# Ledger of designs, part 41: peptides against a protein of PDB entry 4Z63

Target 1, 334 residues: chain A of PDB entry 4Z63
Amino acid sequence: LCLGMNDLTGNIPEDLFHLKRLNLLGIQENRLSGSLSREIRNLSSLVRLDVSWNLFSGEIPDVFDELPQLKFFLGQTNGFIGGIPKSLANSPSLNLLNLRNNSLSGRLMLNCTAMIALNSLDLGTNRFNGRLPENLPDCKRLKNVNLARNTFHGQVPESFKNFESLSYFSLSNSSLANISSALGILQHCKNLTTLVLTLNFHGEALPDDSSLHFEKLKVLVVANCRLTGSMPRWLSSSNELQLLDLSWNRLTGAIPSWIGDFKALFYLDLSNNSFTGEIPKSLTKLESLTSRNISVNEPSPDFPFFMKRNESARALQYNQIFGFPPTIELGHNN

## One batch from the design tools (peptide; aimed at target 1 L243 D245 S247)

Design b2_p19_2_s1 (made by RFdiffusion4, then SolubleMPNN; from b2_p19_2, 10 letters changed)
Fold by OpenDDE base, seed 4:
Structure b2_p19_2_s1 (fold): chain B 334 residues (1-334), chain A 19 residues (1-19)
Amino acid sequence: as target 1 above (334 residues)
Amino acid sequence: SYITTDRDDPNDLEKPVFL
């Protein structure tokens, strides 16, 4: 049943939960309000539940143990409060959980040992506090993780060295500290292709340790951190780099010539730093900017990106990396 | 400009402008 993209108001009629053979319920992009009924438990054949973009409030009902076929739960952009229900945090069937842009709070706890099918997790823009859950690497299929805009004070857990499934990771604006430790840990994520760390590590030094290596890194965003230092030499080994945003930092020194050796680099933002010297002539040799063959069919993160002009401006949403126009921004440097 | 994955207002229920 798909009732998305309407102006439906009120609550879900209780009789809808009598549809025991229902595999897909989509009621997204409405004005549905109140609590999400616990009677969703009666939808025992449910594979996909999409309640996103509504006015739902209260706690998410703890009924996911009665939904043994549920693979997709989309609840982003609601007013949900409380924690992740225990049955949801233990769901062995769940492939994708999206609860981005809610008011979920407390410590983030997932039973990753039980969540054997979880491949995508979006909990960005919530009120989770405490530390990053050390057991996330136990979610052995977890590829896409957005935990941006939570209050995960402290450092990236050492256990994330073992996060082999991790490909797309965002922790933007999560009060993280110790960028050197974070990068030192995350370099061990052999499948990591997208890393977003914007609005963390305030005033720290960007490490220039040549021992750091991100072999498969395609997207690196570490903007608006007030980071000091220079263009990191270790990044030159990330030959697959497609997008680099280091804007709104305090980076100094020259832009190195190796920045033009990235054959796939189509988006470069180094603006609002303190870079000096000449613009490398090698930037004129960026093949991605001279050739029209952009591989539009590459896997992308499930979480959206936002381009912010300034802190007060409405962000532009980009659902895919290749939605960004080919860009070189070097403005507002010294 | 800069790229992020967070929204300014967690209660902003306005539909994003897709470019």
Scores: peptide ipSAE 0.490, ipTM 0.838, DockQ to the pose 0.409
OpenDDE base, seeds 1, 2, 3, 5: peptide ipSAE 0.483, 0.460, 0.454, 0.457; ipTM 0.836, 0.822, 0.811, 0.805

Design b2_p19_2_s2 (made by RFdiffusion4, then SolubleMPNN; from b2_p19_2, 6 letters changed)
Fold by OpenDDE base, seed 2:
Structure b2_p19_2_s2 (fold): chain B 334 residues (1-334), chain A 19 residues (1-19)
Amino acid sequence: as target 1 above (334 residues)
Amino acid sequence: SYITTDKDDSNDRDIPVFL
């Protein structure tokens, strides 16, 4: 049953939960309000539940043990409060959980050893507090993780050295500290292609340790951290780099010539730093900017990107990395 | 401008989306 993209109001009729053979319920992009009924438990054949972009409130019901076929739960952009229900945090069938842009709170806890099918987790823009869950690497299929805009004080857990499934990771604006430790840990994530760390590590030094290596890194965003230091030499070994944003930091020194050696680099923002010297001639020879033959059909993160002019400005949403225009931004340097 | 994955206003539904 697909009733998305309408102007439906009020609550879900209780009789809808009598549809025991229903595999897909999509009621997204409406004005549905109130609590999400516990009677969802009666939809025992449900594979996909999409309640996103509504006005639901209250706690998410703890009924997911009665939904053995549920693979997709989309609840982004609602008013849900409380924690992740125990049955949801233990779901062996769930592939994708999207609860971005809610008011969920408390310590983030998932039973990753039970969540054997989880491949995508979006909990961005919530009110989770405490530390990052150390057991996330136990989610052996977890590829896409957005935990942006929560309050995860402290450092990236040492256990994330073992996060082999991780490909797309966002921790933007999550009160993280110790960028040297974070990069030192995350370099061990061999499948990591996208790393977004914007608005963390306030005033720290960007490490220039030649022992750091991110072999498969395509997207690196570490903007607006007030980072000190220079362009890191270790980044020169990330030959697949497509997008680099280090804007709004306090980086100094010259822009190195090796930045023009990235064959796939189509988006470069080094603006609002303190770089000096000449613009490398190698930047004028970037193949991605001279050739139209960029493969647009590459896998992307499930979470959206936002381009902000400033901290208070309305953001532009980009659902895919290749939605960004080919860009070289070197403005507002000294 | 800078790129991030967080949005400040949870209630803003009228955002231009680029694909």
Scores: peptide ipSAE 0.487, ipTM 0.839, DockQ to the pose 0.422
OpenDDE base, seeds 1, 3, 4, 5: peptide ipSAE 0.485, 0.469, 0.487, 0.465; ipTM 0.839, 0.827, 0.839, 0.821; seeds 1, 3, 4 fail the geometry check

Design b2_p19_2_s3 (made by RFdiffusion4, then SolubleMPNN; from b2_p19_2, 8 letters changed)
Fold by OpenDDE base, seed 4:
Structure b2_p19_2_s3 (fold): chain B 334 residues (1-334), chain A 19 residues (1-19)
Amino acid sequence: as target 1 above (334 residues)
Amino acid sequence: SYITTDKDNPDDKDKPVFL
């Protein structure tokens, strides 16, 4: 049953929960309000639940143990409060959990040992507090992780050295500290292709340790951190780099010539830094900007990107990395 | 401008303008 993209109001009719053979319930993009009924437990054949973009409130019901076939739960952009219910945090069937842009709070806890099928997690823009869950690497299939805009004070856990499944990771605006430790840990994530760390590490030094290596890194965004230092030499070994945003930092020195050696680099923002010297001539040789053949079919993160002009500006949403226009932005360097 | 994955918009619940 798909009832998405309407102006439906009120609660879900109770009789809907009598549909025991229902595999897909999509009621997204409505004005449905109140609590999500616990009677969802009666939908024992449910594979996909989409309640996103509504006015739901209250706690998410702890009924996911009665949904043994549930693979997809989309609840983004609601008013859900409380924690992740225990049955959801222990779901062995769940592949994707999206609860972005809610009011979920407390310590983030997932039983990753039980969540054997979880491959995508979006909990961005919530009120989770405490530390990043050290056991996330135990989610052995977890590829996509958005934890942006939570209050995960402290450092990236050392356990994330073992996060082999991790490919797309966002921690933007999560009150993280110690960028040197974070990068030193995350370099061990052999499948990491996208790393977004914007609005963290306030005023720290960007490490220039040549021992750092991100083999498969395609997207690096570390904007608006007020980071000091220079263009990091270790980044030159990330030969697959497609998008680099280091804007709104306090980076100094020259833009190095190796920045033009990235064959796939189509988006470069180094604006609002303190870079000096000449623009590298190698930037004029970026193959991605001279040739039309950008492979549109590359896997992207499940979480959206937002381009902000400033902190108060309305963000433009990009659902795909290749939605960004080919860009070289070097403005506002002093 | 800068890229982020957090939406700090008071209109966080408004339909995103897709470019």
Scores: peptide ipSAE 0.477, ipTM 0.827, DockQ to the pose 0.406
OpenDDE base, seeds 1, 2, 3, 5: peptide ipSAE 0.467, 0.449, 0.464, 0.469; ipTM 0.826, 0.815, 0.817, 0.814

Design b2_p19_2_s4 (made by RFdiffusion4, then SolubleMPNN; from b2_p19_2, 8 letters changed)
Fold by OpenDDE base, seed 2:
Structure b2_p19_2_s4 (fold): chain B 334 residues (1-334), chain A 19 residues (1-19)
Amino acid sequence: as target 1 above (334 residues)
Amino acid sequence: SYITTDKDNPDDLDKPVFL
């Protein structure tokens, strides 16, 4: 049953929960309000539940043990409060959980040893606090993780060295500290292609340790951190780099010539730093900007990107990396 | 400009603005 993209108001009719053969319920993009009924438990054949973009409030009901076929739960952009219910945090069937842009709070806890099918997790823009959950690497299929805009004080857990499934990771604006430790840990994530760390590590030094290596890194965003230091030499070994944003930092020194050796680099923002010297001639020879059709069909993160002009400006949303225009931004340097 | 994955205003409808 697909009733999305309407102007439906009020509550879900109780009789809807009698549809025991229902595999897909999509009621997204409406004005549905009140609590999400516990009677969703009666939908025992449910594979996909989409309640996103509504006015739902209260706690998410603890009934996911009665939904053994549920693979997709989309609840983004609602008013949900409380924590992730225990049955949801233990779901062996769940592939994708999207609860972005809610008011969920407390310590983030998932039973990753039970969540054997979880491949995508979006909990961005919530009120989770405490530390990052050390057991996330136990979610052996977890590829896409957005935890942006929560309050995860402290460092990236040492256990994330073992996060082999991780491909797309965002921790933007999450009150993280110790960028040297974070990069030193995350370099062990052999499948990591997208790393977003914007608005963390306030005023720290960007490490220039030649022992750091990110072999498969395609997207690196570490913007608006007020980072000191220079262009890191370790980044020159990330030959697959497509997008680099280091804007709004306090980086100094020259822009190195090796920045033009990235054959797939189509988006470069080094603006609003303190770089000096000449613009490398190698930037004028970037294949991606001259002749190369970049494959638009590459896998992308499930979470959206936002381009912000400033902290108070309305963000432009980009659902895919290749939605960004080919860009070289070197403005506002000295 | 800078890139992030967080939206500051939860009330801003994340309507995909196709540029």
Scores: peptide ipSAE 0.433, ipTM 0.799, DockQ to the pose 0.423
OpenDDE base, seeds 1, 3, 4, 5: peptide ipSAE 0.432, 0.410, 0.433, 0.393; ipTM 0.803, 0.781, 0.798, 0.769; seed 5 fails the geometry check

Design b2_p19_3 (made by RFdiffusion4)
Pose (drawn by RFdiffusion4):
Structure b2_p19_3 (pose): chain A 334 residues (1-334), chain P 19 residues (1-19)
Amino acid sequence: as target 1 above (334 residues)
Amino acid sequence: SFLQEERDEELDSSADIWL
């Protein structure tokens, strides 16, 4: 049953909850509102539930042990409150959970021993607080994590050294501390390709510690953290690097020669720092910016990227990394 | 109208890369 992208109003007729054979309900992008009824436990054949882009509110009903076939739950852009219900946090069938841009709050609690099929999680633009849940690496299939724009505090848990399935990790604007510990831990996630740390670690020093090694790293964004220190040389060992954003920090010293050695680099933003010295001549032999014989695969995280020119400008949206124009941005330095 | 408003608010509230 597909009703998406209309102008429908009111709540879901209770009539709909008699459909015990329905495996797909798309009501997304309407004006629907009210609470999402607890009678939804009666729809035991559901595989894909798309409630996104409506006006729903109230708690998400805790009925999800009655929906054992649920694989995709899409609730993004609604007014849902409370945390993740225990039954949803215990669902062994969920592949994907998208609750982004909701009014959700409290501690974030998932039973990752129970959630054996979870491979993608998007909780962005919510009010989840407390520490990042230490048990997240226990979701052995979680590849894509977007926790951006939340109210967490403290450090990245030590157990994140074991997050073997992690590929795309977006932590922007989440009030994270100790970038030194965050980078030392996260270097042990061998599948990490894209990492977004923007608006965290405010005023901290960027670790220069050269034992740090991110081998498969493709996209590194740590911006507007007002970080101090120099261009970290440990980054030169990430040969796959495609997009690097260190902008809006307090970084100083010269821009080193090895920045021109990234063969897949097509975008770099070092703007709005304290960088001095001349421009390194090696930026003229960047391979992805010269010939057409460098070829690589675009990273594919499940989240869009946003770009701001200044603090008051409306943002630009890029659903894919290769949507970024090939760019050298060195402005507002010394 | 609701979808347009919410998309505008998302663009005004989201940021990853800074120029």

Design b2_p19_3_s1 (made by RFdiffusion4, then SolubleMPNN; from b2_p19_3, 13 letters changed)
Fold by OpenDDE base, seed 3:
Structure b2_p19_3_s1 (fold): chain B 334 residues (1-334), chain A 19 residues (1-19)
Amino acid sequence: as target 1 above (334 residues)
Amino acid sequence: DWLEKALEELLNTNSDIFL
């Protein structure tokens, strides 16, 4: 049953919860309000639940033990409060959990040993506090993790050295400290292609340790950290780099010529730093900036990027990383 | 930061592509 993208108001009719054979419930992009009913437990055949983009409030009901086939739970952009229900945090069937842009709070706790199917976790823009959950690497299929815009404090856990499944990781604006430790840990994530650390590590030094290596790194975003130091030499070994944003830092020194050696680099933002010297001539040789037809044969995850050129401009949605216009931003270096 | 929002929307919309 798909009723998304309407102007539906009020509560979900109770009679809907009598549909014991329902595999898909999509009621996203409405004005549905109130608490999410506990009677969703009656939907024992449910594989997908999408309640996203509504006005739901209260706690998420602890009934996910009665939903043994549930693979997808989409609840982003609601008013949910409390924690992740125990039954949801122990779901062996769940592949994707999206609860982005809610009011969820407390310590983030997932039973990753039980969550054997979890591959995508989006909890961005919530009120989770405390430390990052040390047991996230026990989620052996977990590839995509967004924990941005939460109130996590401290450092990246040492256990994340064992996070072999991790491919996409955002911790943007989560009050993290110790960038040297974070990078030293996350370099062990051999499948890590996208790393977003914007608005953390305030005023720390960007490490220039040649022992750091990110083999599969395609996207690195570490903007608005007020980071000191220079362009890190270890980054030159990330031959697959496609997007680099180090804007709004306090980086100094010259832009190194090796930036022009990144064959796949199509987006470079080094703006609002203190870089000096000449623009490397090698940047004019970036194949990605000169050739429109970079068929990057690797399935870049269909990451819809939203470029806002100006605060007032409509975000342009780009369904692929390659949908970004080739961009070099070097403005406001003083 | 527009790119932070972009990447949040990006990670979010990867959840929408499984439609």
Scores: peptide ipSAE 0.027, ipTM 0.684, DockQ to the pose 0.068
OpenDDE base, seeds 1, 2, 4, 5: peptide ipSAE 0.022, 0.022, 0.021, 0.030; ipTM 0.652, 0.662, 0.635, 0.690; seeds 1, 2, 4, 5 fail the geometry check

Design b2_p19_3_s2 (made by RFdiffusion4, then SolubleMPNN; from b2_p19_3, 12 letters changed)
Fold by OpenDDE base, seed 4:
Formats: sequence, structure tokens, C-alpha cells
Structure b2_p19_3_s2 (fold): chain B 334 residues (1-334), chain A 19 residues (1-19)
Amino acid sequence: as target 1 above (334 residues)
Amino acid sequence: DLLKEREEELLLTERDIFL
């Protein structure tokens, strides 16, 4: 049953929960309000539940143990409060959980040992607090993780060295500290292609440790951290780099010539730093900017990217990196 | 990919911002 993208109001009719053979319930992009009924438990054949972009409030009902076929739960952009229900945090069937842009709070806890099918987790823009869950690497199929815009304090857990499944990771604006530790840990994530760390590590030094290596890194965004230091030499070994944003930091020194050696680099923002010297001539030789038909194998994170041109501008959401125009921003350097 | 979320609308309230 697909009723998305309407102006439906009120609550879900109770009789809808009698549909025992229902595999898909999509009621997204409406004005449905009130609590999400616990009677969703009656939809025992449910594979996909999409309640996103509504006015739902209250706690998410703890009924996911009665939904053994549920693979997809989309609840982004609602008013849900409380934590992740225990049955949801233990779901062995769940492949994708999206609860981005809610008011979920407390400590984030998932039973990753039970969540054997989880491959995408979006909990961005919530009120989760405490520390990052150390057991996330136990979610052995978890590839996409958005935890941005929460109140996670402290450092990236050491256990994330073992996060082999991790491909797309956003921790933007989550009050994280110790960028050196974070990068030192995350370099062990050998499948990591997208890393977003914007609005963390305020005033720290960007490490220039040549021992750091991100082999498959395609997207690195570490903007607006007030980071000190220079362009990190370790980044030159990330030969697949497509997007680099280090804007709004306090980086100094020259822009190195190796920045032009990235064959796939189509978006570079180094603006609002303190870089000096000449613009490397190698930037004029970037194949992505000169060649018409570079098939960019884009990373496909399940979380959106947002671009602001200035602090007062609205952020533009991009669901895919190809939405970004080929860009070199070097403005506002001293 | 059937697992990729398709958000067609701009979530202007979320600010995982490339600055």
C-alpha cells in the first residue's frame, strides 16, 4: 500500500493494521500525526515500512520482534522521541534503518550481534548523547553510517579499527575530539570511501603523519573545524580521491603540487584557510576537469550531502556526489 | 541499489554542510 506524497492528515486508520499480508506500507510525505500505532505489529508480513516525512510524535513502538520480515524502516523527518526500541535494536531482518531528523535521545545502543543484516544506518540529526557505540563494528554488514548532528562526545572508539564493512561514514557536527586518533583509527577501515567529519575537532591540528593511509578514499570532508597545520601528505596516497573539502579551517603553507595528480578529483574546496604561495600548475591538468567522459564511479552513501555557499545561505541537499558541479574553490586564503 | 534511500526533497533543515 503506497499512499506517499499526499496531504493525508490525522492518524493511520486502525483497520489498516488488519492487512496481515501487507509487504509494503508507504505513507511517507504526508501530514500524519500522533503516535505511530503499536498495532503495526499486526503487519507480520511487512518488508518495508516508510513513515518518513510526517508529523509523527512520541516513542517508536517496541513491536519489531513481531515483524520478522522487516528489512526497511524509514522514519526520517518526524517528531519521534525516546530511544531506539529494544526490538528494533535487536532486529535480525533489518537491512536499512533511517531515523534521521527526529528527536531521538539518550545513549545510542544497537545489538549489532543480533542485527546481522543491517547494512545502512542513518541516525543523523537527532539528540543522541554520550559516546559513539563501541560495538558498531559488530554489525558485520554495516556499510553506510550517518551519525551526524548528534551530541556524541569524546573520541572515535578504538574498536572502529575493526569496522571492515564501513564504506560511508558521516560524523559531521557531533562534538568529536581528537582528529589524530580518529584518522589513525579510521584508516584501518579498508572499505572506507566516504568520510565526513565537518564541524568537529575544533582548533586541533590536522595530522601530517605519512603513516596514515586511506587507500579507497573518494570523498573527504573535514570542513569548518578550525584545524591548524598544512595539507596532509598522507592524503596524496588516496589516488581515488574525487571530492576534497577542507574549507573553513586554519590550514597554512603551500597547496602541494600532488593535488593535481588526482585523476578523479572533480571537487576541491580549500577556501577560507590561510594557504600561501602559488596555485599549483598541476591543478590545471586535472583530468576530471579537462576530459569530457570520465566515468566517475561515484560513492553511493545513503546519507545526503549538504552544500552551503556561505554561512547565510540555505544548504543544498545532494543525494549523490554527481550533483556537485566540477569545482575548485581557493577563495579567502591569505 | 534497492537499499539506497531516495530523498527527492531538499531537507533544508539538515545542515551536514560542505562550507
Scores: peptide ipSAE 0.019, ipTM 0.613, DockQ to the pose 0.253
OpenDDE base, seeds 1, 2, 3, 5: peptide ipSAE 0.190, 0.020, 0.019, 0.022; ipTM 0.818, 0.656, 0.649, 0.635; seeds 1, 2, 5 fail the geometry check

Design b2_p19_3_s4 (made by RFdiffusion4, then SolubleMPNN; from b2_p19_3, 12 letters changed)
Fold by OpenDDE base, seed 3:
Structure b2_p19_3_s4 (fold): chain B 334 residues (1-334), chain A 19 residues (1-19)
Amino acid sequence: as target 1 above (334 residues)
Amino acid sequence: SLLEERQEQLLLTNRDIFL
């Protein structure tokens, strides 16, 4: 049953929850309000539940033990409060959990040993606090993780060295500290292609340790951290780099010539730093900025990127990295 | 719907669109 993208108001009729053969319930993009009914438990055949973009409030009901086939739960952009219910945090069937842009709070706890099918986790823009859960690497299929815009204090857990499944990781604006430790840990994530660390590590030094290596790194976004230092030499070994945003830092020195050696680099933002010297001539040789339609069919993270062209402009949502226009931003350097 | 785009200063931000 798909009733998304309407002007439906009020509560879900209770009789709808008697549809025991229902595999898909999509009621997204409405004005549905109130609590999400516990009677969802009656939808025992449910594979996909999409309640996103509504006015739901209250706690998410602890009924997911009665939904053994549930693979997709989308609840982003609601008013949900409380924590992740125990049955959801232990779901062996769940592949994707999206609860971005809610009011969920407390410590983030997932039973990753039980969540054997979890591939994508979006909990961005919530009120989770405490530390990052050390057991996330136990989610052996977890590829996409958005934990941005939460209040995770402290450092990236040492256990994340073992996060082999991790491909797309956003921790933007989560009050994290110790960028040197974070990068030192995350370099062990062999499948890591996208790393977003914007609005963390306030005023720290960007490490220039040549021992750091991110072999598969395609997207690095570490903007608005007020980071000191220079363009990191270790980044030159990330030959697959496509997007680099280090804007709104306090980076100094010259832009190195090796920045033009990235064959796939199509988006570069180094704006609002303190870079000096000449623009490297090698930037004019970026193959991705020259007329070849590099159809890079690469997997994109499940979390969206937003680009704001101007301070006054509306942010444009990009679901794919390749949706970004080819860009070189070097403005507002001294 | 007042889409209060919380003006994040960043060119690349995970912006939430509020309904």
Scores: peptide ipSAE 0.019, ipTM 0.634, DockQ to the pose 0.175
OpenDDE base, seeds 1, 2, 4, 5: peptide ipSAE 0.018, 0.025, 0.018, 0.026; ipTM 0.657, 0.663, 0.656, 0.693; seeds 1, 2, 5 fail the geometry check

Design b2_p19_4 (made by RFdiffusion4)
Pose (drawn by RFdiffusion4):
Structure b2_p19_4 (pose): chain A 334 residues (1-334), chain P 19 residues (1-19)
Amino acid sequence: as target 1 above (334 residues)
Amino acid sequence: SAIREELSDPPTNLLFTSS
C-alpha cells in the first residue's frame, strides 16, 4: 500500500490495522499527524514501514516484537518524542533505522547482541544525551552510522576500536571531547572510509602524533572545531584520500609539501586558518586535478553533506561526494 | 511535496568554507 507524496491529513484510520498481510506501507511525505497507534502491532507481516515527512508526534509505540519481519523503519522528519523503544532496540530483523530530525531524547540504548541485521543507523538532528553508547560496536553488521547534531558528551568509547563493520561515521556537532582519543581509537576501525567530525572538540589541539594511521580513509571532514596545531603529517599515509576539509580551525605553520601527494584528492578546504609561508608548489602536480588517468570509486555513505560559506549563509546540499566541484580553497589564511 | 516546503530540515554533516 503506497500513499506517499500526497496531501493527506488526520491520523491513520484504525481500519488500516486490520491488514495482517501488508508487507509494505508507505505513507511518507503527507500531512498526517497524531500518534502512531499501538494498534500497529497488528500488522505482523510488515517488512518496510515508511512514515517519513509527516507531522506525527508522541512516543514511538513499543510494539516491535509484534513486527518480527520489519527490515526498514523510516520515521525521519516527524515530531517523535522519547527514546528508542526497547522492542525496536531488540529487533533482530531491522536492517535500517532512520529516525533523523525528530524530537527524540534521553540516553541512546540499543541491544546490539539482539540487533543482528542492523547495517544502517541514522539518528541525526535529535536530542539524545549522555555518553555515546559503548555497546555500538557489538552490532556486527553496522556499516553506516549518522549521530550528527545530537546532545552527547564525553569521549568516543574505547570499544569503538572493535567496530569492524564501520564504514561511514558522521559525528558532526555532537559535543564530543578529546579529539586525541577519538582519532587514536577510530584509526583501529579498518573499514572506515568517510569520517565527519565537524563542530566537536572545540578549541582542542589537533593531534600530531604520527603513529596515527587511517589506511582506507577517503573523506575526512573536521571543520569549525577551532583546533590548534599544524597540518598533521600522519594524514599523509592515507593514500586513498579524496576530500579533505580542515577549514575554520586555528591551525598554523606552513602547508606541507605532502598535501600535493594525494593522487585521488579532488577537494581540499584549508580556508579560515592561520597558515603561513608560501603555497606549496606540489599542489600543481595533484593528479586528480591534472590528467584524466587517475580513476577511483566514489565513497557511498547514506547521508548527505552540507556546505556553508559563512555563518549566516543557507547551506548547499550534496548527496554524493562527487557532487563537490573539484576545489582548492586556501582563503583567509596568512 | 508541499510538506517539505513547510517543515524544517536543519543541515548536518557540515562543511565550512570561505566566502

Design b2_p19_4_s1 (made by RFdiffusion4, then SolubleMPNN; from b2_p19_4, 7 letters changed)
Fold by OpenDDE base, seed 5:
Structure b2_p19_4_s1 (fold): chain B 334 residues (1-334), chain A 19 residues (1-19)
Amino acid sequence: as target 1 above (334 residues)
Amino acid sequence: SSIRLELENPPTNLMFRSE
């Protein structure tokens, strides 16, 4: 049953919960309000539940033990409060959990040893507090993690050295400290392609440790941290780099010539720093900027990228990194 | 109704969402 993208109001009719053979319930992009009914437990054949972009409030019901086939739960952009229900945090069937842009609070707790199928986790823009959960690497299939805009004080856990499944990681604006430790840990994530750390590490030094290596790194975003230091030499070994944003820091020195050696680099933002010297002539030779036909048929990360053309514009969703216009931003340097 | 897409990532020109 797909009822998304309407102007439906009120609660879900109780009679809908009698549909015991229902595999898909999509009621997203409506004006549905009140609590999410516990009677969802009666939908024992449910594979996909999409309640996103509504006005739901209260706690998420603890009924996911009665939903053994549930693979997809989308609840983003609601008014949900409380924690993740125990049955949801222990779901062995769940592949994707999206609860972005809610009012969920407390310590983030997931039973990763039970969540054997979890591939994608989006809990961005919530009120989670405390430390990052040290057991996230026990979610052996977890590739996609957004925890941005929460209050995870402290450092990246040492256990994340073992996070071999991790491909995309966003921790933007989460009150994190110790960028040297974070990068020193996350370099062990052999499948890490996308790393977003914007608005953390306030006023720290960007490490220039030549022992750091990110072999598969395609996207690095570490903007608006007021980071000191220079362009990090270790980044020159990330030959697959497609997107680099280090804007709004306090980085100094010259932009190195090796920045033009990245064959796949199509987006570069170094704006609002304290870089000096000449613009490297190698940037004018970037194949990605000169040749329209680089079919880098690399599987787009399953993540939509959003580009704001300006602060006031709606972010445009791009399902592929390659959907971004080729960009070089070097403005507001010395 | 400004559905402020509370774009979770700060105003970098780039925002990444897992959907």
Scores: peptide ipSAE 0.034, ipTM 0.688, DockQ to the pose 0.139
OpenDDE base, seeds 1, 2, 3, 4: peptide ipSAE 0.026, 0.025, 0.029, 0.029; ipTM 0.635, 0.629, 0.645, 0.671; seeds 1, 2 fail the geometry check

